Peptides against a protein of PDB entry 4N3Y. Designs and how they scored, part 7

Target 1, 83 residues: chain A of PDB entry 4N3Y
Amino acid sequence: ETRDQVKKLQLMLRQANDQLEKTMKDKQELEDFIKQSSEDSSHQISALVLRAQASEILLEELQQGLSQAKRDVQEQMAVLMQS

## One batch from the design tools (peptide; made by RFdiffusion4, then SolubleMPNN)

Design b1_p8_7_s2 (from b1_p8_7, 5 letters changed)
Fold by OpenDDE base, seed 4:
Structure b1_p8_7_s2 (fold): chain B 83 residues (1-83), chain C 83 residues (1-83), chain A 8 residues (1-8)
Amino acid sequence: as target 1 above (83 residues)
Amino acid sequence: as target 1 above (83 residues)
Amino acid sequence: SELLEALA
């Protein structure tokens, strides 16, 4: 009975060890995944920021162009009204 | 021609603005996603750590039990050999 | 953003 108990405990010990190793491995893999995922996302966000900045510059240029175009139209109308 | 140019520029300005808004929204959503994802993963990792610690405690207890069981078997064998 | 800076 005691000998059988020893063998049973040995099995339980091995099983516990296997679970411990698996859990530690899973934790490590999760940490690695988070790190890699975050890095990938960070690069994507950086690209988006740059794109947004480019759009902002475009908006400013378009606004300037729009303002100039408006002035041109108004000037032409003034000339037409004077003739 | 100039009037048509103004209208064209107005359209371009609106389009640029729409793209800017979309890009800013996309950036915000990505940031929110990363934040939430990281928090979820952090909680999961914490749970895994606790589980690993529990397994380690179990291992220690099993080792103690194994050692005791081994001693018990050896003692019984000694008694048997003496009779 | 602060989040981006934290991840960088």
Scores: peptide ipSAE 0.075, ipTM 0.454, DockQ to the pose 0.036
Fold by OpenDDE base, seed 1:
Structure b1_p8_7_s2 (fold): chain B 83 residues (1-83), chain C 83 residues (1-83), chain A 8 residues (1-8)
Amino acid sequence: as target 1 above (83 residues)
Amino acid sequence: as target 1 above (83 residues)
Amino acid sequence: SELLEALA
């Protein structure tokens, strides 16, 4: 009968609304997770980039020092040979 | 004496070279880590974006269904009132 | 080095 049909439809409506709210929450949680994950990764990468840049500077300094040391050794060897 | 000085410089040269090699390795490891981390995050984010897009479609469908259900309830209520 | 340039 019509009354029972109405009650059934009211239940279906409530169920649909509940599902909608749940899905909305899930979507929001996913978006928040993506945002947070992206920010965290960005910060981590930035920190590592800075560290790598510092290492690059150190490498250049070491290379320069190595070259100088090599020259110094060669000079001293030359002095030794002259003696 | 000069001979001892040369030997000392040779040691310093070897030490400098060892440090250079170590630093080069460390730099490479950092670069590799950054690259891998970035790629992993990119893939993860892409997957989550797809999931969020699917949820968006579902939300739209649910909203449409909810609206239809509401109309159906109203129609049935009207029929009931006419009886 | 190219990676650092791209990221920095």
Scores: peptide ipSAE 0.069, ipTM 0.494, DockQ to the pose 0.031
Fold by OpenDDE base, seed 5:
Structure b1_p8_7_s2 (fold): chain B 83 residues (1-83), chain C 83 residues (1-83), chain A 8 residues (1-8)
Amino acid sequence: as target 1 above (83 residues)
Amino acid sequence: as target 1 above (83 residues)
Amino acid sequence: SELLEALA
């Protein structure tokens, strides 16, 4: 009878060990995923930041050009009025 | 002739303005995307961190259980030897 | 611009 109890406990121990190993693996996979996801996001965001910065530079150039164009038009109109 | 020049400049100004507006929109969209992406990633990572922490807790519990089970088996075997 | 500064 005690023998049967021991056998049962041995089985339970094996089951526990199996679950432990599975859980360890799962945890590791999750940690790896988190790390990879964070890195990927960081890289992607950095790339998009650069892209947005490029757009900002272009925007500023266009604004300056627009202002100059306006001045040029005004100047030409002044000439026209004098002609 | 000056009149023609003015008309040309006016057209250029309109074109520049159109491009400016487009660029402004593009920039804003990129910034919005970056912000949203960052927030989404942050939330996802936080959720996964919690999940990983849960796994860690479970792992610790299983390890403790395994140790106890081992002790129980040893105790039962000792009883068996005495019987 | 402020957003870019925060994220850059």
Scores: peptide ipSAE 0.070, ipTM 0.499, DockQ to the pose 0.031
Fold by OpenDDE base, seed 2:
Structure b1_p8_7_s2 (fold): chain B 83 residues (1-83), chain C 83 residues (1-83), chain A 8 residues (1-8)
Amino acid sequence: as target 1 above (83 residues)
Amino acid sequence: as target 1 above (83 residues)
Amino acid sequence: SELLEALA
């Protein structure tokens, strides 16, 4: 019966449309999530790099200070030995 | 006291180095995580796109079928009216 | 330092 066929196809069409709309929505939401997540992570990584740079600077300064301090101790010891 | 200064700087140097190494490690792990997450999400999005395309194809086919079915019903009704 | 800048 053609009439019944029409009704069946109408149902199937509605179901297919609902699925399509849902899928498109899910895709969009996922894309938005990924974009946001990537941006957040990028910012976090940048912050960590800055922290690493700060630590590097401190290390270099302390190394220089330590080297100088060591030399000073050696000088003091030399003076003692010479006395 | 120079000797005490040396010891203090050595401690600070070790602490700074530990922090630097930790920061670098954390950064690397985060970068790796982001890369992996992005790849996983990309695959998932692609799968969803394919599903959407499948739904679109079905919709178009059903729409065509529905249109044809509707025309058939109209033709049947016209025949009845003519009889 | 150069390495850190490249990674930033």
Scores: peptide ipSAE 0.060, ipTM 0.459, DockQ to the pose 0.028

Design b1_p8_7_s3 (from b1_p8_7, 3 letters changed)
Fold by OpenDDE base, seed 5:
Structure b1_p8_7_s3 (fold): chain B 83 residues (1-83), chain C 83 residues (1-83), chain A 8 residues (1-8)
Amino acid sequence: as target 1 above (83 residues)
Amino acid sequence: as target 1 above (83 residues)
Amino acid sequence: DELLQALS
């Protein structure tokens, strides 16, 4: 009968609404996760970039030092040869 | 003496070179890590974006279904009232 | 959905 049909439809409506609310929550959680993950990664990468840059500076200093040391050795060898 | 000075400088040179090579390796590893981490995160985020989009489509479908169900309930109630 | 659009 119509009454029973209405009751069935009301149940279906409730079920649909429940699923809707659940899915909305799930979607929001996914969006939150994406955002947070991206931000976290970005910050981590930025920190590591700075670290890499520091290493680059150190490398340049070491290269300069190496070149100077080489020159110093050569100079001392020249002195030795003159002795 | 000069000979000893040269030997000392040669040692310093070797030490500097060793550190240089080590640091160069470390820097390269950091750069590789940054690149790989960024790419991995990017791909992960992209996948999750697609998932979120799928959820959005589902939500829209559910909303439409809910609206239709509501209309159907109302229609059946009208029939019931006319009986 | 601004977030989704921004990421898409």
Scores: peptide ipSAE 0.075, ipTM 0.506, DockQ to the pose 0.031
Fold by OpenDDE base, seed 4:
Structure b1_p8_7_s3 (fold): chain B 83 residues (1-83), chain C 83 residues (1-83), chain A 8 residues (1-8)
Amino acid sequence: as target 1 above (83 residues)
Amino acid sequence: as target 1 above (83 residues)
Amino acid sequence: DELLQALS
């Protein structure tokens, strides 16, 4: 019967719409998650990069200090041998 | 005394070298962590993007199906009214 | 590292 067919199709339409709405929500949540995850990672990486840069500066200072200290020791030893 | 000064400087040199070596290790570990973190995040994001793309395809299919279903219902209702 | 090696 045509009436029964119509009612069946109406139900199918509602079901399809429900699924569509659910899928749209899921997709949006996923996209939001991706965006947030990327931003969070970016912030973390940036902070760690700054820390690495600070370490680089410290290393350079220490290297220079060590070089000078070595020279100082060598000079003092030379003086010692001359005395 | 010169000798005492030399010994003091030698100790300072060793201490500085120890600190330098430690700092170099710490820096390397940090850089490795940054690299690994970035790669892991990249993989995760890529996988999630693929999932989002799959959802997009499904959404398009559902939208087309809904449109067709709506048309079918309308057509059947028209037939019903004519009978 | 040359410096570290030299000081070791």
Scores: peptide ipSAE 0.043, ipTM 0.498, DockQ to the pose 0.011
Fold by OpenDDE base, seed 2:
Structure b1_p8_7_s3 (fold): chain B 83 residues (1-83), chain C 83 residues (1-83), chain A 8 residues (1-8)
Amino acid sequence: as target 1 above (83 residues)
Amino acid sequence: as target 1 above (83 residues)
Amino acid sequence: DELLQALS
């Protein structure tokens, strides 16, 4: 009857509201996670890029040094051959 | 003497070149890693955003449904009180 | 890396 139906609906409504609140919380937590993850990844990638750039600089310097060293060896070889 | 010096320099040059090659490889691997990591993160975040959006839609529907249910309960309560 | 190739 009507009274019983009302009581049932009230219960179901409360349960639904509880579920809604939980889901809203879950959504918020997920959004926060996404934001944090994105920021963390961005910072990490930036750091790695800087690391790669530092390596690039070092490699370029090494290349220059080795080129010079090669020339120096060649010169000394020439001197040896002339002696 | 000169001969010994030349031999030493040649060895050092070879060692330096080997190290350079290794470092260049490491750099390349790092760059590849950065690229892959960035792409992976981008895809993952996009997927999570879509998931959050799906939840948003569901939540909005739930809210609408619950509002209607609340009104229905109120109406039935009114009927009960009038009976 | 032409320079490295030239050195090797």
Scores: peptide ipSAE 0.038, ipTM 0.494, DockQ to the pose 0.012
Fold by OpenDDE base, seed 1:
Structure b1_p8_7_s3 (fold): chain B 83 residues (1-83), chain C 83 residues (1-83), chain A 8 residues (1-8)
Amino acid sequence: as target 1 above (83 residues)
Amino acid sequence: as target 1 above (83 residues)
Amino acid sequence: DELLQALS
C-alpha cells in the first residue's frame, strides 16, 4: 500500500511540476507581451501628441492670419468710403 | 524507508502546489493588468485621434476663410483703384 | 487625412 502511495504521489508531483512549468511559461509570455504592447502604445501616443501639437501651432497661425486679413478688409473699406 | 519517501514526497507535493498557486495568481494579475492597460491606452488614443480630427476640420475652415478674406481684399483694392 | 482615418 505504501508503495502504491509513493507511486501515486510521484505521478501527482510530476503532473504538478508540469503544470507549474507551463504556467510559468505563460506568465513569462504575458510579461513579454506587456512590455511590447506598452512600448508600441507609447510610441503611437507620442506620435499623435506631436501631430496634435503641430496642428495646434498651425491653427494659431491661421487664426492670426484670418484676423489680420479681416482687419485689412475693414480698413480698405473705410478708405473706399473716404474716397 | 518507503514511509519516509512518502512523507518526503508529500512535502514536496505540497510545496509544488503552493508554488503553482502563487504562480497562477501572478499570471492572473498580469492578465488583469494587460486588460486594464490596453483599455486605458485605447481610450487615450481614441481621444487623441478625435482631437486631431477636430483640429483638422477647423484648419480647413480657417484656410478657406483666410483665402476668401484675401480675395475680398484684392477685390476691394481693385475697386479703390477704379475710384 | 488618411493617417487619421487609419488610426481611428
Scores: peptide ipSAE 0.068, ipTM 0.393, DockQ to the pose 0.037

Design b1_p8_8_s1 (from b1_p8_8, 4 letters changed)
Fold by OpenDDE base, seed 3:
Order: structure tokens, then C-alpha cells, then sequence
Structure b1_p8_8_s1 (fold): chain B 83 residues (1-83), chain C 83 residues (1-83), chain A 8 residues (1-8)
């Protein structure tokens, strides 16, 4: 009868609402996870970039040092030949 | 004496060059890692976004279903009251 | 029942 049908539909509505709430929560958690993951990745990448930049500075210093050392060797060799 | 000094400087140059090569390799590996990590993160985030979008579609469908079910319940209640 | 419907 109609009364039983109404009760059944009310149950179905409650079940659907529960599922909706669960899905809404899951979606929110997923969005939060994506946001957090993106932020964490961004920070990690930034840190790695800084490390790479420090290495680049070191490379430049080493290159300059090597060039100077090469010049020093050449000068010392010249002195040796003149002596 | 100068000869010994030259030999010492040559050794220092070789050592510095070895360090330079090592640092260059390490820098390249770091850059490659950053690139790969960024690509992997991008793909993962894209997959998660697609999942979130699928959930959003489901939410919309559930909301529509709930609205329809609510209307159905109201109509059935009206029939019950008229009967 | 009406309260339930209002909450939906």
C-alpha cells in the first residue's frame, strides 16, 4: 500500500543522503590531499632548486679556481724555464 | 723547489677537476630528479583531479536523485491523504 | 515526516 511505499522511499532517501554525505566527505578529503600534496611538492622542489643553485655557485668557484691554478702552473713553469 | 711546486699544483688541478666533474654529475642528477619528480607529481595530481571530477559527477547525480525522490515522496503522501 | 522532508 501507499503508506508502505512512502516508508520505503523515506528509507531510500536516508540511505541516499548518507551516501551523499560520505561522498562529499571523501571528495573534500581528496581535494585537501591534492592541495597538501601540491604544497609539499612545491616546497620540496624549491628546496631542491636551492640545492642545485648552491651547487652551481660551487661549480663557478671551482671553475675560477681551476683557471687560476692553471695560470699559476703556467707562471711557475715559466719561472722554472727561466731559472 | 719550483719543480716540486709545479708537480704539486698539477696534482691539485687534477683533484679539483675530479671534484668539478663529480659536482657536475651530481648537479645533473639533481636536475633530472627534480624534472622526473615534477612530472610524476603532475601525473599523480592529474589522476586525482580526474577522480575528484568523477566524484563531483556522482554528487550531482545523487543530488538530482534525492530531489526527485523527495518529490516522489511528497506526491505519494498527497495521494495517501486524498485516498 | 514533514520534518524529515524539510531536512532533505
Amino acid sequence: as target 1 above (83 residues)
Amino acid sequence: as target 1 above (83 residues)
Amino acid sequence: VQELLAGL
Scores: peptide ipSAE 0.042, ipTM 0.486, DockQ to the pose 0.009
Fold by OpenDDE base, seed 1:
Structure b1_p8_8_s1 (fold): chain B 83 residues (1-83), chain C 83 residues (1-83), chain A 8 residues (1-8)
Amino acid sequence: as target 1 above (83 residues)
Amino acid sequence: as target 1 above (83 residues)
Amino acid sequence: VQELLAGL
């Protein structure tokens, strides 16, 4: 009968609304997670890039120092050979 | 004396070389970590974006269903009132 | 020493 049909539809409507609210919440949580994850990763990557750049400078300095030290050793060896 | 100076320079040279090798390794590890972290994050973000898009479609469908259900309830209520 | 110098 019509009365029972109306009650059934009211229940279906409430269930649909509950599902909608749940899905809205889930979507928002996913968006928030994406944003936070992206920001965290960006900050981490930036920090590591800076560290890598510092290491590059240090490597260049060490290479230069090694080259100079090698020359110094060779010079001292030459002096020794002349003695 | 010169001989002792040469030996000292040889030690310094070895130490510098060891430090260079260590720093080279550290730099490479950092670069590898950055690359891997970036790729992992990219894949994760892409997957979550797809999920969010699917949720958006579902939300639209649910909203449409709710609107239709509301209309159906109103129609049935009208029929009931006419009886 | 020569080997060390060659490696540097």
Scores: peptide ipSAE 0.054, ipTM 0.486, DockQ to the pose 0.009
Fold by OpenDDE base, seed 2:
Structure b1_p8_8_s1 (fold): chain B 83 residues (1-83), chain C 83 residues (1-83), chain A 8 residues (1-8)
Amino acid sequence: as target 1 above (83 residues)
Amino acid sequence: as target 1 above (83 residues)
Amino acid sequence: VQELLAGL
C-alpha cells in the first residue's frame, strides 16, 4: 500500500543521500590530496633543478681548472725537454 | 705539484659529473612520476564525480517519488475521513 | 710523455 511505499522511499532516500555525501567527501579529499601532492612535488623538483645547476657550475669550473692544469703540466714538460 | 693537481681535479671532475648525471636522472624520474600520478588521480576524480552525479540523480528521483507518495497517502486519509 | 699528456 501507499504507506508502505512512503516508508520504503524514505529509506531509499536516506541511503542515496548518505552515498552522495560520502562521494562528495571522498572527491573533495582526493582533490585536496592531489593539490598538496603536486605542490610538494613541484617544490622537490625545483630543489633538484637547483642541485643540478650547482653541479653543472662545479663541473664547468673543474673542467676549466683541469684544462689549465693540463696546460701547466705541458709547459713544465716542455721546459724540461728544452733543458 | 701540478701533476698531482691534475690528478686531483680529474677525480673531482668525475665525481661532479656523476653527481650531475644522478641528479638529472632523479629529476626526470620524479617528473615522470608526477605526470603519471596526476593522470591517474584525474581519472579517479572524474569517476567519483560521475558517481556523485548518479547519486544526485537518484536522490532527486526518490525525492519526487516520496513527495508523490506522501500526497497519495494524504489523499487516501482524506477519503477515509470523508466517509 | 706526449702520449701521457694526450690522455690527460
Scores: peptide ipSAE 0.022, ipTM 0.469, DockQ to the pose 0.007
Fold by OpenDDE base, seed 4:
Structure b1_p8_8_s1 (fold): chain B 83 residues (1-83), chain C 83 residues (1-83), chain A 8 residues (1-8)
Amino acid sequence: as target 1 above (83 residues)
Amino acid sequence: as target 1 above (83 residues)
Amino acid sequence: VQELLAGL
């Protein structure tokens, strides 16, 4: 009985060790995945920020152009009404 | 021509504004996603760490039991050989 | 024409 108990405990020990190794591996893989994912996302966010800033500059330029165009139209109408 | 130019610029301005709004929304959604994903992963990692620690404790207990069982077998063999 | 200007 005792000999069989030793063999049983040896098996349980191996199983526990395998589970421990697997868990440690899984943890490491998850950490690596998070790190890589975060880096990729960070780069994407940076690109989005730059694109938003470019759009904002464009908006300001368009608004400036729109304001000028409006003034031009009003000036032309004034000339027309004076004739 | 100038009137048509104003209308064209108005359209361009609206389009630029729509793009800006969309980009800002996309950025916010990405940031929210990263935050949530990181929180979920953090909890998962914590669980994995705890599981690994539990396995380590089990390993130590099994090793202790194995060592005791080995001693018991050896003691029984000694008694047998003395008879 | 004045109404047009008011719309601008």
Scores: peptide ipSAE 0.018, ipTM 0.463, DockQ to the pose 0.006

Design b1_p8_8_s2 (from b1_p8_8 with L4I Q5L)
Fold by OpenDDE base, seed 3:
Structure b1_p8_8_s2 (fold): chain B 83 residues (1-83), chain C 83 residues (1-83), chain A 8 residues (1-8)
Amino acid sequence: as target 1 above (83 residues)
Amino acid sequence: as target 1 above (83 residues)
Amino acid sequence: IEEILQGL
C-alpha cells in the first residue's frame, strides 16, 4: 500500500535526520572537548615546566652553596691544624 | 655555624630533588594522558563520522524512495481519473 | 673531620 509506505518513509526520514543531527552534535561536542582539554593541559604543562625550571635553578644554587660550605669547612679545618 | 649550614643545605637539596622528580613525573603523566586521550577521542570521532555517513546514505535512499513513492501515488491517481 | 668532609 503506497500511501502507508510513504508515511512510513516519512517517519523513517525524520528518525534518520534526528539521529544524524544527534551524531553531528556529539561529534562537535567531542571536538570542542578535545580542543579545550588540550588547551587546559597545555597551560598546566607550561606551569609545571616553569615550576621545574625554578626547582632546577634552586638546585644549582644549593649545589653551589653546598660546595662553598664544604670548602669553608675545609678551610676552617686547615686553620685549626695550623693553630 | 658552617657545619649545620651544610647539613641544612643537604636536606634542602634532597627536598628540591624530590620535588623536581615529582614535577617531572607529573608532567610526563599529563603528556601521556593527553596523547592517550587524543588517540581515544580520535577513534571515537572516526566512529561517529562513519555513523554519520551511514545515516547520510540512508537519508539519500529514503529520500529517493519517498520521491518515487510520491510519484507512484500520482500515477495511480492519474490512472483512476482515466478509468 | 675527614669523615665529615667525605660526607659532604
Scores: peptide ipSAE 0.027, ipTM 0.514, DockQ to the pose 0.049; fails the geometry check
Fold by OpenDDE base, seed 5:
Structure b1_p8_8_s2 (fold): chain B 83 residues (1-83), chain C 83 residues (1-83), chain A 8 residues (1-8)
Amino acid sequence: as target 1 above (83 residues)
Amino acid sequence: as target 1 above (83 residues)
Amino acid sequence: IEEILQGL
């Protein structure tokens, strides 16, 4: 019967609409998650880069200090030999 | 005494060298972490983008289906009126 | 001493 067919179609329409709304929400959540995750990662990377750079500076300072210490030892050795 | 000074400097040199090696290792670990984290994030983002795109396709299909269902209901209503 | 220096 046409009446029953209409009722069935109306149900299907409601179901489709409900699913549409749900899917739209899910998509939005995914997009938001991607955006937030990317931002978080970017900030973390930036912070770690700064830390790595700080380590690099320290390395350079230590190397310079080591070289100086070596020179100092050599100088002291020279003094020792002369004594 | 010069001898004692040399010994002290040698100790300092060893200490500096040890710290240098440690710091170099730490820096490398940081760089590796950044690289790996970035790659992981990139892959995750890509996967989620694909998921979001799939949702978009589904949304479009649902919307199209909804429109068709609505038309079908209207058609059935017309038939009902003519009966 | 030279050996010591080389070890530095």
Scores: peptide ipSAE 0.026, ipTM 0.455, DockQ to the pose 0.008
Fold by OpenDDE base, seed 1:
Structure b1_p8_8_s2 (fold): chain B 83 residues (1-83), chain C 83 residues (1-83), chain A 8 residues (1-8)
Amino acid sequence: as target 1 above (83 residues)
Amino acid sequence: as target 1 above (83 residues)
Amino acid sequence: IEEILQGL
């Protein structure tokens, strides 16, 4: 029955179109989510990099201070030995 | 005073080193997470693309079928008018 | 003092 076939195909076509549209939407939403997540994470990483750099500078300063303090103690000992 | 300063600096140096190490680790873990997440999402997107392509093919087939069915109905009507 | 220096 051709009439029945036509009606069936019309329904199938609508369903297929709906499914395609949904799939395309889902894909786009996923891509958008990834993009946003990546941007947020990138900013966080940048902040951590800056923090690490600051810590490195602090370490260098502390190391220098420690070395100087050690020298000062040694000098005090030398003076004591000569006194 | 110098002795106390040295001890204090030693502690601060240890703390700074620990913090730096932690920050570097956290950064790396975040980067690894992003990488893995991106790969997983990429695979999912690829699957969706394939699904969409399959749906497009189906739509084309259904459209062709619908057109043919419509023509068949019209032909049946023509025959009826001539009988 | 020597022990202190060793700790530095």
Scores: peptide ipSAE 0.026, ipTM 0.513, DockQ to the pose 0.007
Fold by OpenDDE base, seed 2:
Formats: C-alpha cells, structure tokens, sequence
Structure b1_p8_8_s2 (fold): chain B 83 residues (1-83), chain C 83 residues (1-83), chain A 8 residues (1-8)
C-alpha cells in the first residue's frame, strides 16, 4: 500500500538525514583538529629551530675559544721548551 | 690556567654538540610525525567526504520517492472521495 | 707534546 510505503520512506529519510548530519559534523571536527594540530606543531618546530640556532652559535663560540686556548697552550709549551 | 680552560671548553663543547644533535633529531621526528599525521588525516577526510556524498545521493532519491508517493496517496484519497 | 696537543 502506498500509504505504508510513504511511512517507510519517511523513516529512511530521517535516518539518512541523521547519518548525513553526523558525517558532516565528524568531517568538520577532523578538519578543525588537523588545523589546530598543524598550527601547534608549527609553533613547536619554530621553537626547536630557535633552540638549535642558539646551540649552533654556542658551538661556534666554543670552537673559536678552544682554538685560541689551544694555541695559547702551545705557546706556553714552546716557552717551556725554550727555557 | 690555560690548560684547564681548554679542558673546560672541551667539556662544554661536547655538551653543546650533544644538545644540538638531540634538538635536530627531535625536530626531524616532529616533522616526520606531522607529515604522516597529515597524510593519514587527509585520507580519512576523503573517506568521510565520500560517505557524505553517498548519503546526499540517498537523500535526494528518498525525497523524490517521498514526493511521488505522497502524490499517489493524494490521488488515492481523491478517488475514495469521488466514489 | 704534539700528540697531546692533537688530542686537545
């Protein structure tokens, strides 16, 4: 009977609408999550880059200092040998 | 004493090198993680889009069916009233 | 001494 078919279709339509709404919500939540995660990660990476750069500067300074100190030690040793 | 200063600098240099290496590794791991996460999420979003599209198609079909069925019911009712 | 210096 057509009237019964209408009622069946109405139920199916409600179910489909609910499913669509749920899927759209899930999609939006995932997209928002990815966006937020990417932004957070980007900030974290930037911080790590700055940290690495600071270490690089320190390394360069230490290397220069070590080279000079080594030369000074060599000079002192030379003086001792010549004394 | 210079010789002692050299030894101190060597220790500091080792520490700095270790810190730099660690930071570089951490950065790389984070970048790899983000890349993988983004790819995985992209695939998941694509699946959700397909799911939503399927629901949309179903909804459209159901709406059309419902409209036709409703018209059929109306016609049947009209026949009953005219009999 | 050279060996010591190279090790520094």
Amino acid sequence: as target 1 above (83 residues)
Amino acid sequence: as target 1 above (83 residues)
Amino acid sequence: IEEILQGL
Scores: peptide ipSAE 0.026, ipTM 0.515, DockQ to the pose 0.049; fails the geometry check

